Peptides against a protein of PDB entry 5TUV. Designs and how they scored, part 42

Target 1, 107 residues: chain A of PDB entry 5TUV
Amino acid sequence: KEVIDRLRYLKAEIEDLELKERELDQQKLWLQQSIKNVMDDSINNRFSYVTHEDICNCFNGDTLLAIQAPSGTQLEVPIPEMGQNGQKKYQINLKSHSGPIHVLLIN
Target 2, 107 residues: chain B of PDB entry 5TUV
Amino acid sequence: AQECQNLEVERQRRLERIKQKQSQLQELILQQIAFKNLVQRNRHAEQQASRPPPPNSVIHLPFIIVNTSKKTVIDCSISNDKFEYLFNFDNTFEIHDDIEVLKRMGM

## One batch from the design tools (peptide; made by RFdiffusion4, then SolubleMPNN)

Design b1_p12_6_s2 (from b1_p12_6, 7 letters changed)
Fold by OpenDDE base, seed 4:
Structure b1_p12_6_s2 (fold): chain B 107 residues (1-107), chain C 107 residues (1-107), chain A 12 residues (1-12)
Amino acid sequence: as target 1 above (107 residues)
Amino acid sequence: as target 2 above (107 residues)
Amino acid sequence: MYTSDTAFTYTL
């Protein structure tokens, strides 16, 4: 019946989609490694920076902090809580495991 | 048949997942291109200037940008080794990673 | 873009 034919078609298509998904997964892994290799290259690393002007051109009107830290540094923003004075507290927690963290005021 | 409907749902789920993975892959490609363009720009700029930029005039990757009101009071607690930072804000803030910054820069 | 009002973690 037409139902049997539809089932066969769907099963075959799903199989093709499985192959496509695996292909994309492999491409992602390859590209991630490629990006890492490019960024870890000594020459590229030397030139992997933005300027204060770059940041100022991207943002305006407010206080801008640039936080530079080693790769793998963990950033955590907790749920804002009310302080004793009735003021909400907003926090950023940073933890590096491989080097110091540097903070720059941009404007 | 119910089996046919189940497979059609599965097919649609896989198609959506593949679409998401294709989008993620495209983002990674754009990240790599942006980084390469950044490096090229900086190399050219330093060649023209015949010197590297001053150490405190640039922000090396990886970094984040914290954007908050000029009226926001920011307190920072730093560990002895500068590996751990705690920021307290009395108002809301936004965080932008280096990837987003490169996008805003048009890299 | 992340905001202070949403709890999250991020790795540089």
Scores: peptide ipSAE 0.632, ipTM 0.906, DockQ to the pose 0.934
Fold by OpenDDE base, seed 2:
Structure b1_p12_6_s2 (fold): chain B 107 residues (1-107), chain C 107 residues (1-107), chain A 12 residues (1-12)
Amino acid sequence: as target 1 above (107 residues)
Amino acid sequence: as target 2 above (107 residues)
Amino acid sequence: MYTSDTAFTYTL
């Protein structure tokens, strides 16, 4: 009796959790779309930027590159491999499909 | 008994996944708030200055920040249309997205 | 944060 009752209870709880998870998934999609809509607004888009000072205040005095690219741009970092000179090659590959990429040296 | 244990494991897995999704939703909310705060800051700043910032003095979203040592040699290959970039580094680097930058800015 | 030592992809 106890085992059967426990099984029934657990199954019912799992069903409730499944509903909760689906609700959260829907909320995530809604929120992502909301963020997109806010960012795509013409006024918000006009003011959607940071300054050199903002970046410098966030990071140490190393070399800082700011890479601005259109939404949807693909960034790829491959597994580092040895170069011809025996030095490991560290790479960033960027591919945009909608517009040019802009690079700024901050530090 | 064994079936109960299996369902309890499943229940716990679902609870943890739900917790993670709730955390992700909170992060998205914070991202939206940070963006709105950024826009408000910039609108106010431009109003006070009575002019927009120079085009090359700001980094428009979306962007990434690449951080590397001052000693790192960076080579960049660019496609004719500037849609493709290949960066080569002779040392390690870090990449930070605009979301992380806004967090560091306290937005 | 992402590092150069870990292969990954990211969409802006």
Scores: peptide ipSAE 0.622, ipTM 0.904, DockQ to the pose 0.930
Fold by OpenDDE base, seed 3:
Structure b1_p12_6_s2 (fold): chain B 107 residues (1-107), chain C 107 residues (1-107), chain A 12 residues (1-12)
Amino acid sequence: as target 1 above (107 residues)
Amino acid sequence: as target 2 above (107 residues)
Amino acid sequence: MYTSDTAFTYTL
């Protein structure tokens, strides 16, 4: 029956897709660890920075804040709410657990 | 048959997940390349200058960039230990992570 | 890019 053949084909394809997905998952994990190792290297860490010029070249015309914080720092943007004066309020919450946060005004 | 339709839906769902994972993997690869290029650039620059950049002239990874209008009023509350920051904006803002910045820099 | 109009969390 044509339907039976289609079912068999679909089941076989899904099985192949499951294998492919697992392969991609493993590749992602490996690459993530590789990136971490590269960034944690003492020499690489020493040179892992951008300049004010770099940032200004990427953005223009607005106020730019640079926020440098330790890895693992949590950033939260809540749902915008109305303030006491009726002005819509936008917010950023930052919490670090391993070190101080540094903020720079770029322009 | 209904079973055939169910499997076709499942197949399509898996294909979409695989596509997403492939895209994420490519982004990680680009991230690693960009970081390595950044390190090389900075290392070369410091060698040419025979000194590191001034401490307040650079932004160390990881960081984020907050972009908002010049008209935006920004209030900042900081904990004593600088582990917690609260930013209040009276207008909309954009947040760009270091990965995006490196992309814009052409790294 | 993230915007202020959508609630979200991010880890550095």
Scores: peptide ipSAE 0.636, ipTM 0.906, DockQ to the pose 0.938
Fold by OpenDDE base, seed 1:
Structure b1_p12_6_s2 (fold): chain B 107 residues (1-107), chain C 107 residues (1-107), chain A 12 residues (1-12)
Amino acid sequence: as target 1 above (107 residues)
Amino acid sequence: as target 2 above (107 residues)
Amino acid sequence: MYTSDTAFTYTL
């Protein structure tokens, strides 16, 4: 029957797609590990920086803060809440677990 | 048949997920390339200058950039353990990660 | 890019 054949074909194709998706998931993990290895290399780490000029070229003349922190540092921006004065509070919470956080004023 | 239609919908959904994952892999590849280009640029620059850049003139990865108005008042509080930072802003801000910065730099 | 008006978390 045509319908039965179509069903069998679709099921087989879906199985192939599942395999392809798992392959892509594995490739993602491998690539992420590769990136980590490249960044953790001592020579690469020494030169893994941008300059003030780099940042200024990327952004216009507003106040620019650069926050450098160890890998794994957690950043949280809460929902803006009303303060006691009736103004919205805008916040950034940072939590490092492995080292100091450095803040630089760029502009 | 209804079952055939259901499988065709599922097939299309899986194809879309696969496409998304392929795109994510491409972005990771670009990130790795950008980082390698950054390292190469900095190595060459330091070689030409025969010295490293001044310590406070560079921002080491990983970092984020906070962009806000020049009129924005920023307060920073540091926890007792010195690993937690709280930034308070009296106005809105934008956050850009190092990946986005490297993209804007054309790396 | 993230904005101050949207709650989010990020890991460096």
Scores: peptide ipSAE 0.634, ipTM 0.906, DockQ to the pose 0.935

Design b1_p12_6_s3 (from b1_p12_6, 5 letters changed)
Fold by OpenDDE base, seed 3:
Structure b1_p12_6_s3 (fold): chain B 107 residues (1-107), chain C 107 residues (1-107), chain A 12 residues (1-12)
Amino acid sequence: as target 1 above (107 residues)
Amino acid sequence: as target 2 above (107 residues)
Amino acid sequence: MFTSKEGFTYTL
């Protein structure tokens, strides 16, 4: 009897969790679209930038590169492998399909 | 008994997914708020200055920040159309997206 | 934050 009751309870709870998960999925989709609309607005787009000062305030003591690229640009960092000289290779591959990439040295 | 155990595992799996999705939703909300605050800041700043910032003084979204030691040697290969970039580093680096930067800025 | 220690992909 206890096992049967536990099974019924678990099945009912799982059903409720399924509904909750679907609700969250829909909320995510709505919010993602909302963000996109806000960012694509012409006025918002005009002012969607940070300054060198902003970046310097966030980081210190290192070389900082800012890479600005169109949305949808693909970034790939391969698994580090040993190079011909025995040094590990650390790489960034960038590919844009919609516009040029811009790189700035911040410090 | 085994059926009960299977359902308990499934229940826990769903609970973890829901928790993750709730966290992701909160992050999206914060992203939207941060972006709106950034736009507002920049609009106000430009109004006070009565002009936009110099083109090379700002980084437009979307962007990433690459952070590496000042001792790191960086080589960059660029395609003619600037749609493809290959960076080579002789040491490790960190990448921070614009979302993280806005968080660090307190937006 | 992402590090070069492990391979990954990212879309802007």
Scores: peptide ipSAE 0.640, ipTM 0.906, DockQ to the pose 0.965
Fold by OpenDDE base, seed 4:
Structure b1_p12_6_s3 (fold): chain B 107 residues (1-107), chain C 107 residues (1-107), chain A 12 residues (1-12)
Amino acid sequence: as target 1 above (107 residues)
Amino acid sequence: as target 2 above (107 residues)
Amino acid sequence: MFTSKEGFTYTL
């Protein structure tokens, strides 16, 4: 009896959790679309930028490169491998399909 | 009973997934707020200045920031159309996306 | 934040 009651309780709770999970999934999809719409708006897009000062205020003491690229640009950082001289190679591969990539040296 | 134990494990897994989804949703909300705040800031700044910023003084979204030592040697290979970039570093680097930058800016 | 020490991919 106790086991049966516990089983019923757990099944009912799991059902409620399934509903909650679906609700969150729908909210995520809606919000993702909302963000996209807001960012794609021509007025918002015109003002969607940061300044050199903004970046410098966020980072200290090192070389900062800003890489600006169209949405959908693919970035790949391979696992570092040893070169012939025993030095590890660190790389960034970028591929855009919709427009040019721009690189800015911040400091 | 084994069935109760199985359902309790399932319940816990679902609760953890829901928690993760709630966190992800909150991050999306913060992203949207940060972007709206950025746009508002820039619109207000340009209204006060009565002009847009110089084209090379700003970094348009989307972007990434590469942070590396000032001693790091960076080589860049660029395709003719600037759609492909290969960066080679002789030392380690960090990459920060625009979302993280907006967070650091307090947007 | 991502580091060069680990291989990864990212889409802007």
Scores: peptide ipSAE 0.640, ipTM 0.907, DockQ to the pose 0.958
Fold by OpenDDE base, seed 2:
Structure b1_p12_6_s3 (fold): chain B 107 residues (1-107), chain C 107 residues (1-107), chain A 12 residues (1-12)
Amino acid sequence: as target 1 above (107 residues)
Amino acid sequence: as target 2 above (107 residues)
Amino acid sequence: MFTSKEGFTYTL
């Protein structure tokens, strides 16, 4: 009796949790679309930038590259492998499908 | 019973997923707020300066920041259309996206 | 934050 009651309770709770999870998934999709709409707005897009000073204030001491690319640009960092010179290869591969990539040296 | 234990494990797993999804939603909200604050800051700054910033003085979203030692040698290969980039580093690097930068800026 | 130590992909 106690086991049966516990099983029934757990199954009911899991069902409620499933509903909650689906609600959160829908909210995520809505919010993602909202963010996209805000960023795609012409006025917001015009002012969607940071300055060199902003970047320098966030980082210090090292070489900083800023890479600006269109939304949807694919970035790939392969697992480092040994090169011909006996040194590990550290690489960044960038591929844009909608526009040019722009690189700035900050520091 | 074994069935009760199995359902309790499932219940706990679902609770953790829900918690993670709630956290992810909060992060998205913060991203949206940060972006709106950035836009407002820039609009105000340009109004006060009575001019937009020079084109090469700002980094437009979306972007990434690559951080590496000043001793790191960086080679860059660019496609003819500038849609594809290959960066080679002789040492390790870090990548930070625009979301993280806005967080560091306190937006 | 991402590092060069492990392979990964990212979409801007």
Scores: peptide ipSAE 0.634, ipTM 0.905, DockQ to the pose 0.965
Fold by OpenDDE base, seed 1:
Structure b1_p12_6_s3 (fold): chain B 107 residues (1-107), chain C 107 residues (1-107), chain A 12 residues (1-12)
Amino acid sequence: as target 1 above (107 residues)
Amino acid sequence: as target 2 above (107 residues)
Amino acid sequence: MFTSKEGFTYTL
């Protein structure tokens, strides 16, 4: 009897947790859409930038490249492999489908 | 009973997933807040200066920052339409997305 | 933060 009651309780709790998880999934979807709408707003888009100073304050002492590209641009960093010269290859592949990519040297 | 133990394990797994999803939602909220703060900052700055910043002094979202040693040699191949970029580095590098940069800026 | 040590993909 105790085991049966425990099983019933656990099943009911799991069902409640399933509902909670679905609620969170819906909230995530809504928030993602909200963020997209805010970023796509023409006024917000005009002011959606950082400065060289902003970047320099976040990083120091190294070479900094800023790569701006359209949303949806695909970035790939392959697993480093040994090149013909016996050195590892470190690469970045960028592919945009909707517009040009822009690169700035910050430091 | 074995069934009771199985359900208790499942319950715990679901609780953990819910916790993770709650954390992810909080991060999205912070991202939206950071973006709004960025826009507000830039609008105010341009209003005070009565002019937009120079075109090459700002980095528009979305972007990434590539950080590497000043000794690193970087080669870049660009397609004619600038839709495709290939970067080659002779040493390791780090990549930071715009979300991380906004966090570092304290937005 | 991502590093060049391991392969990865990212969408802007």
Scores: peptide ipSAE 0.637, ipTM 0.907, DockQ to the pose 0.959

Design b1_p12_6_s4 (from b1_p12_6, 6 letters changed)
Fold by OpenDDE base, seed 1:
Structure b1_p12_6_s4 (fold): chain B 107 residues (1-107), chain C 107 residues (1-107), chain A 12 residues (1-12)
Amino acid sequence: as target 1 above (107 residues)
Amino acid sequence: as target 2 above (107 residues)
Amino acid sequence: MYTSETGFTYTL
């Protein structure tokens, strides 16, 4: 029957797509590990920086803060809430687990 | 048949997810290329200058950039363990990660 | 890009 054949074909194709998706998931993990290895290399790490000029060229003349922290540092921006004075609170919470956080005023 | 239609919908959904994952892989590749280009640029620059950049003139990865108005008042509090930072802003701000910065730099 | 308005978490 045509319908039965179509069903069998679709099921087989879906199985192939599932395999392809798992392959892509594995490739993602491998690539992420590759990136980590490249960034953790001692020579690459020595030169893994941008300059003040780089940042200024990317952004216009507002106040620019650069926050450098160890990999794995957790950043949280809460949903703005009303303070006691009736104004919204705008906050950044940072939690490092492995080293100091450095803050630079760029502009 | 209804079952055939359901499988065709599922097939299309899976194809879309696969496309999204392929795009994500491409972005990771671009990130790795951008980082390698950054390292190469900095190595060459330091070679030409025969010296490293001044210590406070560079921002080491990983970092974020906070962009806010020049009129924004920023307060920073540091926890007792020195690993937790709280920034308070009296107005809105934007955050850009190092990946976005490298993209803007054309790396 | 992230903004102060949406509420989010990020790991460096």
Scores: peptide ipSAE 0.667, ipTM 0.906, DockQ to the pose 0.930
Fold by OpenDDE base, seed 3:
Structure b1_p12_6_s4 (fold): chain B 107 residues (1-107), chain C 107 residues (1-107), chain A 12 residues (1-12)
Amino acid sequence: as target 1 above (107 residues)
Amino acid sequence: as target 2 above (107 residues)
Amino acid sequence: MYTSETGFTYTL
């Protein structure tokens, strides 16, 4: 029956897709660890920075703040709410657990 | 048959997940390449200058860039240990992570 | 890009 054949085909394809998805998951994990190792290397870490010029070349016309913080620092932007004066509040909360946060005004 | 329709929906769902994972993997690859290029650039630049850049002239990874209008009023509260920051804006802002910045830099 | 409008968390 045509329906039975279609069912068999779909089941077989889904099984193949499951295998493909697991393969991609493993590749992602490997690559993530590779990136971490590269960034944690002492020499690479020494040179892992951008300049003010780099940032200014990427953005223009606005106020630019650069926030440098240790890996694992939590950033939270709450849903904007109305303030006491009716002004909508826009906020950034930062919490580091391993070191100080540094803020620079770029322009 | 209803079973056939259910499997077709599942198949499509899995295909979409795989597509997303493939895209994420490509982004990770680009991230690693960009980082390596950044390190090479900086290492070469410091060799040519025969000195490291001034401490306050660079932004070390990881970082974020906050972009807002020149008219935006920004208030910042900082903990004594500089582990916690609270920013208040009277207008909208954008946040760009270091990955996006490296992309814009052409790394 | 992230915006102030959506409400989100991010880990550096």
Scores: peptide ipSAE 0.667, ipTM 0.905, DockQ to the pose 0.935
Fold by OpenDDE base, seed 4:
Structure b1_p12_6_s4 (fold): chain B 107 residues (1-107), chain C 107 residues (1-107), chain A 12 residues (1-12)
Amino acid sequence: as target 1 above (107 residues)
Amino acid sequence: as target 2 above (107 residues)
Amino acid sequence: MYTSETGFTYTL
């Protein structure tokens, strides 16, 4: 019946989609490694920075903090909770395992 | 048949996952391009200036930008080794990663 | 963009 033909078609298409998905997964892994290699290159690393002007051009009107930290530094923002004074607490927790964290006030 | 419907649902799910993975791959490509453009810009700028920028005038990757009101009070607790930071804000803030900043810069 | 309201983790 037409149902059998449709089933065969769908199964074949799903198989092709599985191959495509695996291809994309592999491409992602390769590209991630490529990005890492490019960023870890000594020359590229030397020039991997933005200026205060760059940041100011991207944002305006408020206080801007730049937090520079080693790759792998963990950032945690907890869900705001009410303090005893009835004010919400807004927090950022940072933990580096490989080097110091640097904070710059941009404006 | 129910099997045909099940496979059609599965096909659609796989198509959506593939679409998402293609989008993620495109984002990674753009990240690599943006980084290369940043490095190229900085190399050219330093060549023109015949010197590197002052150490405290640039923000090295990786970094994040914290944006908050000028009225926001920020308290910071720092560990002895500067590996741990705790920021307390009395108001809301936004966080932007270096990837987003490079996008905003048009890299 | 992330906000102070959502509660999240991020790795640099």
Scores: peptide ipSAE 0.666, ipTM 0.906, DockQ to the pose 0.932
Fold by OpenDDE base, seed 2:
Structure b1_p12_6_s4 (fold): chain B 107 residues (1-107), chain C 107 residues (1-107), chain A 12 residues (1-12)
Amino acid sequence: as target 1 above (107 residues)
Amino acid sequence: as target 2 above (107 residues)
Amino acid sequence: MYTSETGFTYTL
């Protein structure tokens, strides 16, 4: 009796958790769309920027590159491999499909 | 007994996944708040200055920040249309997205 | 934060 009752209880709880998880998934999609809508608003888009000072205040005095690219731009960092000179190759590949990429040297 | 244990493991897995999804939702909310705060800051700043910032003095979202040593040699290959970029570094680097930057800014 | 040591992809 105890085992059967426990099984029934656990199965019912798991069903409730499945419903909760689906609810959270829906909320995530809604929130992501909400963020997109806010960012796509013409006024918000006009003011959606940071300054050189903002960046410098966030990071130490190393070389800082700011790379601005259109939404949807693909960034790829391959696993470093040895080059012809024996040095590991550290790379960033960027591919935009909707507009040009802009690079700024901050430090 | 074994079936109960299996369901208890599944229940715990689902609970943990739900917890993670709840945390992710909170992060998305914070991202939206940070963006709205950024826009408000910039609108106020431009109003006070009675002019927009120079085009090359700001970084528009979305963007990434690449951080590397001052000694790192950086080479960049650009496509004719500036839609493709290949960066080569002779040393390690870090990448930070705009979301992380806004967090560091305290937005 | 992402690093040069781990291969990854990211969409802006």
Scores: peptide ipSAE 0.659, ipTM 0.904, DockQ to the pose 0.964

